# Ledger of designs, part 85: peptides against a protein of PDB entry 6DSZ

Target 1, 361 residues: chain A of PDB entry 6DSZ
Amino acid sequence: NYVVTAQKPTAVNGCVTGHFTSAEDLNLLIAKNTRLEIYVVTAEGLRPVKEVGMYGKIAVMELFRPKGESKDLLFILTAKYNACILEYKQSGESIDIITRAHGNVQDRIGRPSETGIIGIIDPECRMIGLRLYDGLFKVIPLDRDNKELKAFNIRLEELHVIDVKFLYGCQAPTICFVYQDPQGRHVKTYEVSLREKEFNKGPWKQENVEAEASMVIAVPEPFGGAIIIGQESITYHNGDKYLAIAPPIIKQSTIVCHNRVDPNGSRYLLGDMEGRLFMLLLEKEEQMDGTVTLKDLRVELLGETSIAECLTYLDNGVVFVGSRLGDSQLVKLNVDSNEQGSYVVAMETFTNLGPIVDMCV

## One batch from the design tools (peptide; aimed at target 1 D262 M279 G317 D336)

Design b2_p28_4 (made by RFdiffusion4)
Pose (drawn by RFdiffusion4):
Structure b2_p28_4 (pose): chain A 361 residues (1-361), chain P 28 residues (1-28)
Amino acid sequence: as target 1 above (361 residues)
Amino acid sequence: EEEEEEEEEEEEEEEEELKEHLEEMEEM
């Protein structure tokens, strides 16, 4: 027999922003399935440079440039457990994606968990963290000689884990995650020590959270902490400091995705399965000692995009809406809500044949 | 009635604050 592709996969599973082509090259990297798309934000709009194709299902796609690098290094993990670090190199008149490092990191003894694979990267590029199998948190230290991507497993007493994030602004690599056991689910803190390959007691106390907490957000350096998005209550956790708001405006649909807008983290974008687009706020309270603190949380609706699986703010009040169940599109957010109450205006839609349930000729 | 007027003023202030956040976002 013989199989050909009549149409490339159009559903968008992952999208990230960063400086990948050169420095201050606003790149939008869109993950379909086996395809990877790279764009440069130009005055025209989204203009592509190179659409590559891999022999795997892109499950983790993150960007970073470690200590003393020219441009961001891209990291990709296949669902069949193929890990690689890539680098856009336009040294010549052509374009080559050199593979700085690669390695298969499948464990012969783990069970894939509910909520699938999670790929997290250290705030200062100390390591790559993986949550492939239950009870096994895998660490991949980041240096130069680790070109044949080597790895080691730590053990995780917490068996059922929902979402994991690396916390900003800590003494060393620290992890914040939401896990489930009997008696609801909680949030616990750990410290990754890649010198002894163990877990150390985390920075702050284990808190009880909402029963349906589904997302953890890494809050940047000026504030520090972690934001947890459940079904009804949006909570902020940072050591002893704790804030939460529970608008009934949210319970109607589960919040699925989030995206950081400002570098400060004062504004965030949220998405519903009903197709909404929220703005999560961390309002500031500059005090007498020239320091900046955080006072409250406020969520107010912006309008509605399409159902988003990915979410990314690009530039000049524009957000790329990566839709898996429908057309992905481009959106302009305006201060003046011109028509109705939607601060959202569609600019461009991308044909997504969506989940093809049935068909005929 | 006075309580309704105070609620209307608080809603206007919240709308202005949201506009400022959106304006700062456009300027990025």

Design b2_p28_4_s1 (made by RFdiffusion4, then SolubleMPNN; from b2_p28_4, 12 letters changed)
Fold by OpenDDE base, seed 1:
Structure b2_p28_4_s1 (fold): chain B 361 residues (1-361), chain A 28 residues (1-28)
Amino acid sequence: as target 1 above (361 residues)
Amino acid sequence: EEEEERKKKEEEKREEELKKVLEEIQSL
């Protein structure tokens, strides 16, 4: 009897940081195919708390805090379109992951989008948005009393959405997305009406962005707006302010992931396909009226890591580098560069044994 | 010479600003 010890998946396909176990605990949550790993971030490193098996590959994993919740809730969507909202509950030594709500959000009709599943949460926790199929935006209203995740579709005129986020500081839930048409790539915004189940005109648009514009970053207040990342350029737009940079260093490899460092959105980590780690800096200008505007954008090379599938800032200059292709890492950002000009030091490395092919025997 | 010295001063300033950012991050 060969006990095939099913090797646990080691390739990381998502990571998030937040306060999931308590209001005070800083957590790192790691998605490894069908497995969710929950850690507490400590001064000594990552302390494992719980592992959870999911019924399918995790496609979306997002923390969110509805009004009146003391800690974050976890939204998960699987590649089989099973959605759930999870809560961590501890009772003495007993640790339970409670499903607050669940649902299947699969449509019978629709072309699965080539860019895969996108799941986003409104910063004010009014709704979850899903881009699953071309020409459709799925909305899951967030209701505290609802154990069943009900969704509806809104038709998108823009059939080829590249990336989408909810914007911050919007009276109504507002999406910002990069889309492609025969004329190129563009950025557009829509307000999402839960009541009418339709899109209204958003606050701004930007036509003819870079042809390889691939990512949208929603920027918190006071800046607001969005950052659009391309192959050659990084642009900011908030309706009133536009700024673009084209640092030569980003042309060498495609930026594939990002993570916000500061709550105010002044700094972001960027990872590229060569494992280079960058800092994107938003320089502020304080106006005489007390408004904060974007003065400039800057990109700084910090160093090299494993090729990131996902990045998340933890604390104290520590970053988790989730890798699908290589070893995942905990890295420290140092104030001073080493002899090679790197500000990055690997603290811990998590060996990636490659894709576990679940050979269904 | 003046242009090279200007570029060097701009680079030094950029490095100092990055150092400040990295110092601020250590407190987050």
Scores: peptide ipSAE 0.581, ipTM 0.899, DockQ to the pose 0.875
OpenDDE base, seeds 2, 3, 4, 5: peptide ipSAE 0.569, 0.572, 0.573, 0.575; ipTM 0.896, 0.897, 0.897, 0.897

Design b2_p28_4_s2 (made by RFdiffusion4, then SolubleMPNN; from b2_p28_4, 13 letters changed)
Fold by OpenDDE base, seed 1:
Formats: sequence, structure tokens, C-alpha cells
Structure b2_p28_4_s2 (fold): chain B 361 residues (1-361), chain A 28 residues (1-28)
Amino acid sequence: as target 1 above (361 residues)
Amino acid sequence: DEEEERRKEEEKEREERLKKVLEEIQSL
């Protein structure tokens, strides 16, 4: 009887950083198929804290901090549409991951979207938004006392949503999304009314963006607005200001992931399909009235890593590169380039053994 | 020659800006 020790999944399909274990701890959370790994980020590296088996492949993993919470909560959605909100609790040496709320958000009717599951959280923690099916936006209101995640659908006229985010600094929860119609790709915004369970007109739209516009980044205050990433261009829009760049270097490979470095949204990491790591820079202009506006966008090549499925900035110039196709890495961003012009140095490499083929023996 | 010198100056300024950004990131 060979006990085939089921090899643990090693391919990373999501990663997030935040303060999940405590208000003071910096955590790295890694999704590996059905497995959630929780680390504390230390000066010595990643300290493992807990591993959690999930009842399904993790499709969405987001940290959020509701008003009055001292630490972040974790939202997880599985590929089978099981949603939960998790809390870390420690009592001495006993570590428990508590389900604060759960629910199944599957609809009986709907075409699953070809671009997969998108899950987003309002920055003010008013709601969770889910794009699961074409022509529907699912809303989960966030209530502190509700153990059952109840959702409702709002109809989207835009049937082919590419990506969607909640915007920052909006009086009402506001989504910004890239969608495709017969005329091309466009960006639109909607306000989400929890009361009326409908969309209201958002603050802005941009018709006829780049044909391969694939990602939306919501930009925090003071800039606000969104960045739209395409194959050839990166654009910023906030309703008042539009700015586009087309750096030749991004045309070589498709940007596939991003992560915010600064809380103010002045810097982002970008990863492409060749494993190139970029810094996107938002240059500020301070107006005479004290308002901050975007002056320019810049893209700088930092170096090469494993092909990122997800990126997360940790601290002290350290970045976790979560890879599905290759080895995941902990990398250091150096101030000075090496002899090859790279600012990236691998600190640790986490071997990817590939998908566990369930060999039913 | 002037265009090449301008390009070299722009590249140097770019590198100096990136260095400053990377220095600032080390404190985050």
C-alpha cells in the first residue's frame, strides 16, 4: 500500500498582502488551488502561520477592512461559487480561521463569463461586487451582523465585461469597467444603488479605448480615477483628466497582472507574459489650490522574474511573485542595477511541481 | 550630436528618477 502522499499544490493562482493575523503583522496570503497559505512577513523572510484547506478552487481572494475592524478580513470566492468572509483569531498558541459569513452565490440562469470570475470589494467596504455571468453584476451587501452572505443581481446592458473595479473616493459605490461591444472596447462607470438595487449613471465614460484594453486599476486619492492597461497603451482617466502613454516596451508582451506599491497609488508593479517586471509611475502635479493631479505616466523596466499570475509588494522593496506557470519567487528591488541592467534579485524560489494530476490509482 | 546629447541627458534623468523611486520604496 503505497500511501501516495498527495503532493500539495504549488502553482499559485492568487496572492494578497495585508494585516490579517493582527493590526501590526504584515501577512502574505497565497492561494494554491484549494489551499490557502498564510505567512507573516519578517526581516528573515516568510514565516508560515497557517494553512487552510478550502472546499474548492479559490477564484477570488481579497483582504478588506470594514469600519471598526482592527485587522483585515478575508473574502474568498471559490470556482463553485461558495463565498466566505474569514477572520483570523489567535488565543495563545491556538490559531483559528473563523468563518464570519458564508453563502453560495451561484445563479441557476446565466452564461458564465469567458473571462472567468471577477470579485471586487468597495474601498469603503459597503459591498462586494461579482462578475460571474454575462449581463449580470452580483452585489453582496456587507453587514457586520449577517452570517449569511445574501446577494442580488443588477442587470448590465454591457454583456461582455473584460475587467471591473470599484473606484475610490466616491459618495456611492462606483464601478469602473472595460467592456466590449461591436464597435470595440470602452470604459464606463456606474454608481451602485443598494437601496434601489440598480445602476445609476457614473461620473464618466471613455468610448473607443484600445482594442486590447484588458485591465482596470482603481487609483486611490488624491489622484482618484482609473488606469486602463492595454497591449499597446496605458491610460489614466478620472472624469476631469485623461492621459495616455504608449511605451514601446509594453508592446513586446501582454501585461497580465498588477499590484499597488504605495497607499496613495503613485506606483504600481506590472508583470507581463515574458516575466518582465515593470514599475508604473504616476507623476504628481500639485495645483495652487493644493489639489494633486496626474502630470504624467511612466513605465520603467525593473528586470525579469518568473511569469507572474499575481504580484504583491510586501515591504522594504521586497515583492512576492506568484507564478502558475513557473516557480514563485520572493524578489528584492535594488536601488542600483546589476551588470545586466536589472534591479531585480531573487531572494527565494518556491518550486512549482505543476498541477497535481489526480492519478487515481 | 545635439540630439544624441539630449537623448543621453533624458536617459540619465530617467535613471536618476528611477533610482530615487527605488530609494523611496526601500522605506515602505
Scores: peptide ipSAE 0.552, ipTM 0.892, DockQ to the pose 0.872
OpenDDE base, seeds 2, 3, 4, 5: peptide ipSAE 0.529, 0.538, 0.540, 0.540; ipTM 0.884, 0.885, 0.887, 0.885

Design b2_p28_4_s3 (made by RFdiffusion4, then SolubleMPNN; from b2_p28_4, 14 letters changed)
Fold by OpenDDE base, seed 1:
Structure b2_p28_4_s3 (fold): chain B 361 residues (1-361), chain A 28 residues (1-28)
Amino acid sequence: as target 1 above (361 residues)
Amino acid sequence: EEEEERAEERKREEEERLKKVLQQIQSL
């Protein structure tokens, strides 16, 4: 009897940081195919708390805190379109992951989008948005009393959405997305009406962005707006302010992931396909009226890591580098560079044994 | 010479700005 010890998946396909176990605990959550790993971030490193098996590959994993919740909830969507909202509950030594809500969000009709599944949560926790199929935006209203995740579709005129996020500081839930048409790539915004189940005109648009614009970052207040990342350029737009940079260093490799460091959106980590780690900086200008505007954008090379599928800032200059292709890492950002000019030091490395093909025997 | 000196000064100012940013990260 060969006990095939099913090797646990080691390739990381998502990571998030937040307060999932308690209001005070800082957690790292790691998605490894069908497995969710939950850690507490401590001064000594990552303390494992729980592992959870999911019914399918995790495609979306996002923390969110509805009004009146003391800690974050976890939204998960699987590649089989099973959606759930999870809560961590501890009762003495007993640790339970409670499903608050669940549903299947698969449509019978639709072309699965080539850019895969995108899941986003409104910063004010009014809804979840899903781009699953071309020409459709799925909305899951967030209601505390609903154990069943009900969704509806809104038709998108823009058939080829590249990336989408909810914006911050919007009276109505507002999406910002990069899309492609025969004329090139563009950025557009829509307000999402839950009542009418339709899109309204958003606050701004930017036509003819960079041809390889691939990522949208929603920027918190006081800046608001979005950052658009391309192959050659990084642009900011909020309706009133536009700023673009084209740092030569980003042309060498495609930026593939990002993570916000500061709650106010002044700094972001960026990772590229060569494993280079960057800091994107938003320089502030305080106006005489007390408004904060964007003065400039800057990109700084911090160092090299494993090729990131996802990045998350933890605490005290520690970053988790989730890698699908290489070893995942805990890295420390240092104030002073080493002899090689790197500000990055590997603290811990998590060996990636490659994709466990679940051979269903 | 003056262009090289101005380039080195800009580089030093950039490194100092990066250092301040990284100091703020380590204080978080």
Scores: peptide ipSAE 0.196, ipTM 0.716, DockQ to the pose 0.903
OpenDDE base, seeds 2, 3, 4, 5: peptide ipSAE 0.167, 0.181, 0.083, 0.105; ipTM 0.702, 0.710, 0.564, 0.563

Design b2_p28_4_s4 (made by RFdiffusion4, then SolubleMPNN; from b2_p28_4, 16 letters changed)
Fold by OpenDDE base, seed 1:
Structure b2_p28_4_s4 (fold): chain B 361 residues (1-361), chain A 28 residues (1-28)
Amino acid sequence: as target 1 above (361 residues)
Amino acid sequence: DEERRREAERKEAEEQRLKKVLQEIESL
């Protein structure tokens, strides 16, 4: 009897950093198909804490901290549309992952979007937004007392949403999205009314963005607004300020992932399809009134890694590179370049054995 | 020669800016 020990999935399809185990602990959470791995980031490296099997492939994994929570909660959506909010609880040596809320958010009617499942959380934790189907935006109100995740749909006139995020610093929950119509790609904003279950006009729009605009990054205060990443250009817009750059270096390969380094949104890691790691820099201009505005955008090549599916900055210049196609890595960002001119050094490599075909025998 | 000098000065200024950015990362 060869017990084929089903190899654990090694391909990473999502990663997040936050304070999940405690308010003080820095955690790395890694999604590997149906598996969630939880680590504590330490000076010695990644300490494994717990592994959790999920009922389906993890499609969305986001940390969020509702007002009056001491630590982050984890939102997970599976490819089968099972949603849950998870909490870490430790009682002595006993570690439990508790489901605070759950629900199935599948609709009976709708075309699954070609860009797949998008899940986003309002920075003020008022709602979760889901783009699952064309022409629909699903809203899950966040209520502490509700163990059942109830969702409703808002009709979206824009049928071909490419990417969507919640904006920061908005009185009402506000989404910013790239969409495609017969005239090209555009950026639009909508306010989300929980009360009326409808969209209101958002603060701004940008028509005729780059034809290959694929990614929205919501920028926190004091800048606010969003970054739009294309194949050839990176643009910033906040309603009052527009800025665009077209650095030749990004034309070589498509940027596919990002992660914010600074809480204030001054720096972002970018990864492309060739495994190049970039830093996107937001240069500040302080106005005489004490307001901070964006002066310029800059992109710098740091080095090369495995092809990132996801990136997350940990601490002390350490970055986790989650790879689906190659080996995942812990890399160190150095102030001084190596002999090859790279600022990136691999600290640890996690071998990717490829997709585990769950042959349910 | 002057264009090469300006390009070298620009690259050096860019490298110094990158170094400053990376120094701020090591301090986080």
Scores: peptide ipSAE 0.309, ipTM 0.774, DockQ to the pose 0.897
OpenDDE base, seeds 2, 3, 4, 5: peptide ipSAE 0.192, 0.189, 0.008, 0.306; ipTM 0.736, 0.729, 0.410, 0.774

Design b2_p28_5 (made by RFdiffusion4)
Pose (drawn by RFdiffusion4):
Structure b2_p28_5 (pose): chain A 361 residues (1-361), chain P 28 residues (1-28)
Amino acid sequence: as target 1 above (361 residues)
Amino acid sequence: EEEEEITEEWLNGEITLEEAEERIKELE
């Protein structure tokens, strides 16, 4: 027999922003399935540079540039457990994606977990963290000689884990995650020590959270902490400091995705399965000593995009809406809610043949 | 251009939504 592609996969599973082509090159990297798309934000709008294609299902896609690098290094993990670090190199008149490092990191003894694979990267590029199998947190230290991507497993006493994030502004690599056991689910803190290959007691106390907490947000450096998005209550956790708001405006649909707007983290974007688009706020309270603290949380609805699996703010009040169940599109957020109450205006839609349930000729 | 700068300041959290609306109304 013989199989050809009559149409490339159109559903968007992942999208990230960063400086990948050059420095201050606002790149939008869109992950479909086996395809990877790279764009440069120009005055025209989204203009592509190179659409590559890999022999795997892109499951983790993150950007970073470690200590003393020219441009961000892209990291990709295949669902069949193929890991690689890439680098856009336009040294010549052509374009080549050099593979700085690669290595298969499948464990012969783990069970894939509910909520699938998670790939997290250290705030200061100390290591790559993986959550492939239950009870096994995999660490991949980041240096130069680790070109044949080597790795080692730590053990995780917490068996059923929902979402994991690296915390900003800590003495060393620290992890914040939501896990489940009997008696509801909780949030626990750990410290990754890649010198002894162990877990150390984390920065702060284990808190009880909402029963349906589904997302953890890494809050940047000026504030520090972690934001946990459940079904009905949005909570902020940072050591002893703790804030939460529970607007009934949210419970109607589960919040699925989040995206950081400002480098400070004062504004965030949220998405419903009903197709909404929220703005999560961390309002400031600059005090006498010239320091900045955080006072409250406020969520107010912006309008509605399409159902988003990915979410990314690009530039000049524009957000790329990566839709898996429908058309992905481009959106302009305006201060003046011109029509109705929707601060959201569609600029461009991308044909997504969506989940093809049935068809005929 | 001035409305774009106001939108940028609002998204950066340098001003509130009511203040941004008032500045736009003054420009109109």

Design b2_p28_5_s1 (made by RFdiffusion4, then SolubleMPNN; from b2_p28_5, 14 letters changed)
Fold by OpenDDE base, seed 5:
Structure b2_p28_5_s1 (fold): chain B 361 residues (1-361), chain A 28 residues (1-28)
Amino acid sequence: as target 1 above (361 residues)
Amino acid sequence: DEKAEIQQRWLAGEISREEALAKLAELE
């Protein structure tokens, strides 16, 4: 009996940063297929805390902090549509991951979307939104006392959603999404009524965005609104302000992931299919009335890394580059460039052994 | 170290990369 010790998956398919273990600890959570790895970020590097096996491939992993929670909770959705909300509990040396809520959110009828599973959380923690199937938006209301995740569907008229996010600073939960129709790609917003279980008209829309618009970034207050990333352009819209840039450098390779650096949404990391790392900067203009508006957008090339599946800014210019195709990395951002003109230095590399071909012989 | 301070201010988003580089050049 050759116990082939099945090598642990090394390809990263998701990562998030937050305060999961405590209010004070900064954590990095890494999804590797069916495994969740939890680290504490320290001055010395990543300290492993716990590994959790999931009953399926992790498709969505998001941290959120409901009102009255001292630390973040973790939402996970698997590729088999098993949803759970997890809490970290430590009592002395005993570490437990507690399931606060769970449910299966699979529909009996629906076409799985070609762009895969999208899971998003309202910034005010009112609901979770799921784009699982074409023409449907699934809502999971967040209730503290509910151990069973109940979901309902709202019909989307827009059948081909490319990406979707919840907006910040909205009285009602509001989604912003890129969709495709025969006329091209467009951006639209909807308010989500939990009471009526329907969409209401959102605050704004933008028709005829770039044909290859692929990602939505929700921007926190004071800016609000959203960034739309395409192949050739980056656009901002908040209902009152529209701004677009077309930096030639982003045309060379498709941007595939992003992560917010600043809590106020002033800077974002962008990764492309060639492993180039960019900084997107939102320039502020303070008006005489104390309102902050977006003046300009800028993109800066920082350097090259492994091809990122996901990016997360940790602290002090340290970035985790989660890679599916290559080695994952911890990298340091530097203000000054090296001899090669790069502002990025690799600190640590995590070997990716590639896809474990389960040869069930 | 003035260089380290400039880097920290850039990382904190207090100054742009261009401003940080200009300040570093003034120290040379």
Scores: peptide ipSAE 0.501, ipTM 0.916, DockQ to the pose 0.611
OpenDDE base, seeds 1, 2, 3, 4: peptide ipSAE 0.479, 0.487, 0.482, 0.485; ipTM 0.910, 0.911, 0.910, 0.910

Design b2_p28_5_s2 (made by RFdiffusion4, then SolubleMPNN; from b2_p28_5, 14 letters changed)
Fold by OpenDDE base, seed 3:
Structure b2_p28_5_s2 (fold): chain B 361 residues (1-361), chain A 28 residues (1-28)
Amino acid sequence: as target 1 above (361 residues)
Amino acid sequence: SEKEKIMQEFLAGKISREEALKKLKELE
């Protein structure tokens, strides 16, 4: 009887960094199909803490910290529309992952969006937003006492949303999204009213963005606003300031993932389909009144990695490159280039054995 | 060393690569 030890999935489909195990610990969380791996980031590398099996493929994985929480909570949505909020609890040597809230957010009627599931969390933790179906934006209000994740839908007039994020620094929860219509791609904002369960007009819009605009990055204060990443251009807009760059280097391959490096949104990692790693830099200008405005955007090529499905900065110049198609990596960013002109050095490589269909599902 | 400090500032995201390189050159 050959016990075929079912190989664990190795392809990474999501990663996030935060303080999940404690307020002090820096964690790397990795989604590998139905498996969640939790690590503590140490000076010596990644220390495994826990593996968690999910009831379905992880489609969304986001850390968030509600007001009054000492550490981050984890929101997970599966491809089968099971939503949960998880908390890490440790009592001595006993480690438990506790479900604080759960729910199924599937609709009986709706066209699943071709661009897949998008899940976003309001920076002020007022709600979770889900783009699951064309023409619908699902809202899960965040309430501390609610063990059941209840959702409602708001109709989107824009049927083909490409990407969506919550903006920072908004009095009301505000989404910014790229959408496509017959005239091209556009950026729009909406305020989300929890009370009225409707959209209100957002602070700004930008019609006729680049035809291949694919990603929205919400920028924290003091800059605020959003970055829109296309095939040929990167644009910033916050309602008052608009700035666009078209660095030739990004035209060579499509940017497919991003991660914020600095809490203030001054730097972002960008990964493209060829495994090139970039740094996007927001240059600040301090005004006489003490306001900070965006002066310029700059892109720097750092080097090459595995083709990233997801990126996350782990502090101390270390980046986790989560790869679905290739080996995942821990890489170090250096000040000086190597002999090949790369600022990226591979520290550790995690072999990807390919998509293992977890037959237990 | 001051060089190590500059490198740590870069790695911590406090300064850009270009700023780090500039500071390192100023030590030379």
Scores: peptide ipSAE 0.039, ipTM 0.451, DockQ to the pose 0.514
OpenDDE base, seeds 1, 2, 4, 5: peptide ipSAE 0.033, 0.025, 0.008, 0.034; ipTM 0.443, 0.402, 0.356, 0.580; seed 2 fails the geometry check

Design b2_p28_5_s3 (made by RFdiffusion4, then SolubleMPNN; from b2_p28_5, 12 letters changed)
Fold by OpenDDE base, seed 5:
Structure b2_p28_5_s3 (fold): chain B 361 residues (1-361), chain A 28 residues (1-28)
Amino acid sequence: as target 1 above (361 residues)
Amino acid sequence: SKKEEIQQKFLNGEISLEEALELLKKLE
């Protein structure tokens, strides 16, 4: 009996950084098909802590910290619509990944969206939002005592949502999304009422954004609002301030992923389909009343990496480049460029053995 | 299929989610 050691998946589908194992530990979590890898980020590199098999392909993986939790919890949604909230527990040398809550969130009706599964968490941890199907927005209220994830649907009038995020600093949970209609692509906001299970009018909208607007980034306070990334332009809007840039350098290849570098939302990493790594910078202007407003947006080319499926900033200028098509990398961002003008140095490479053909036995 | 018709009516706003779910139950 040749035990065919099933090769572990090496293609990365998602990555997140946070404090999952403890309040003090910085963790990198990597999704590789059905497997979750948990690392501690150390000065010496990535220390493996645990590998967890999931009962399905991971489609969404997000860390969040409810009020009164000492460390982050992990939300996972699989491609088969199995949702769970996971907690890390360590007792001496024993490591357990505990399911705090679970549920299946599949609907009997709805067209699966062409842009795939989107899962988002309210920054104040009031709810999880899921765009699974056209014309529906699923809400999972976050309650500490709920072992079963209960969800409800709200009808979306906008059938072709491209991307959606929860905004920061909103009294009620507020989503911002890019959608397409026959007139083009637009940005809209909705407040989500848990009580009434409906959308209320959001604080702002922007009609007729760039035709290829594909990503929404929610910006933390003090800026607030959202960044909209297109093929040719990057725009900011918060209801009061609008700013757009069209740097020629981003036209060469489609930006496909992003990650926030600074907690205050002053910098973001952007990765494109050619493996170029950019820094998006938000320049602040301090008003006489002490309010902070956006002055300008800038994009800087940092260098080249593997083609990123996902990016996550760790610490001290170290970035994990999760790749589906190529080798994943740990890279260092330098203050000074090399002779070629690159600020990126590869520190470690993780070989991608290609798509594991899931032979369903 | 009847299921696809119900789904299309829902997407078109012709029926509510609740109505669509009730119609689907009648097909089961």
Scores: peptide ipSAE 0.273, ipTM 0.829, DockQ to the pose 0.008
OpenDDE base, seeds 1, 2, 3, 4: peptide ipSAE 0.033, 0.154, 0.215, 0.000; ipTM 0.631, 0.765, 0.784, 0.201

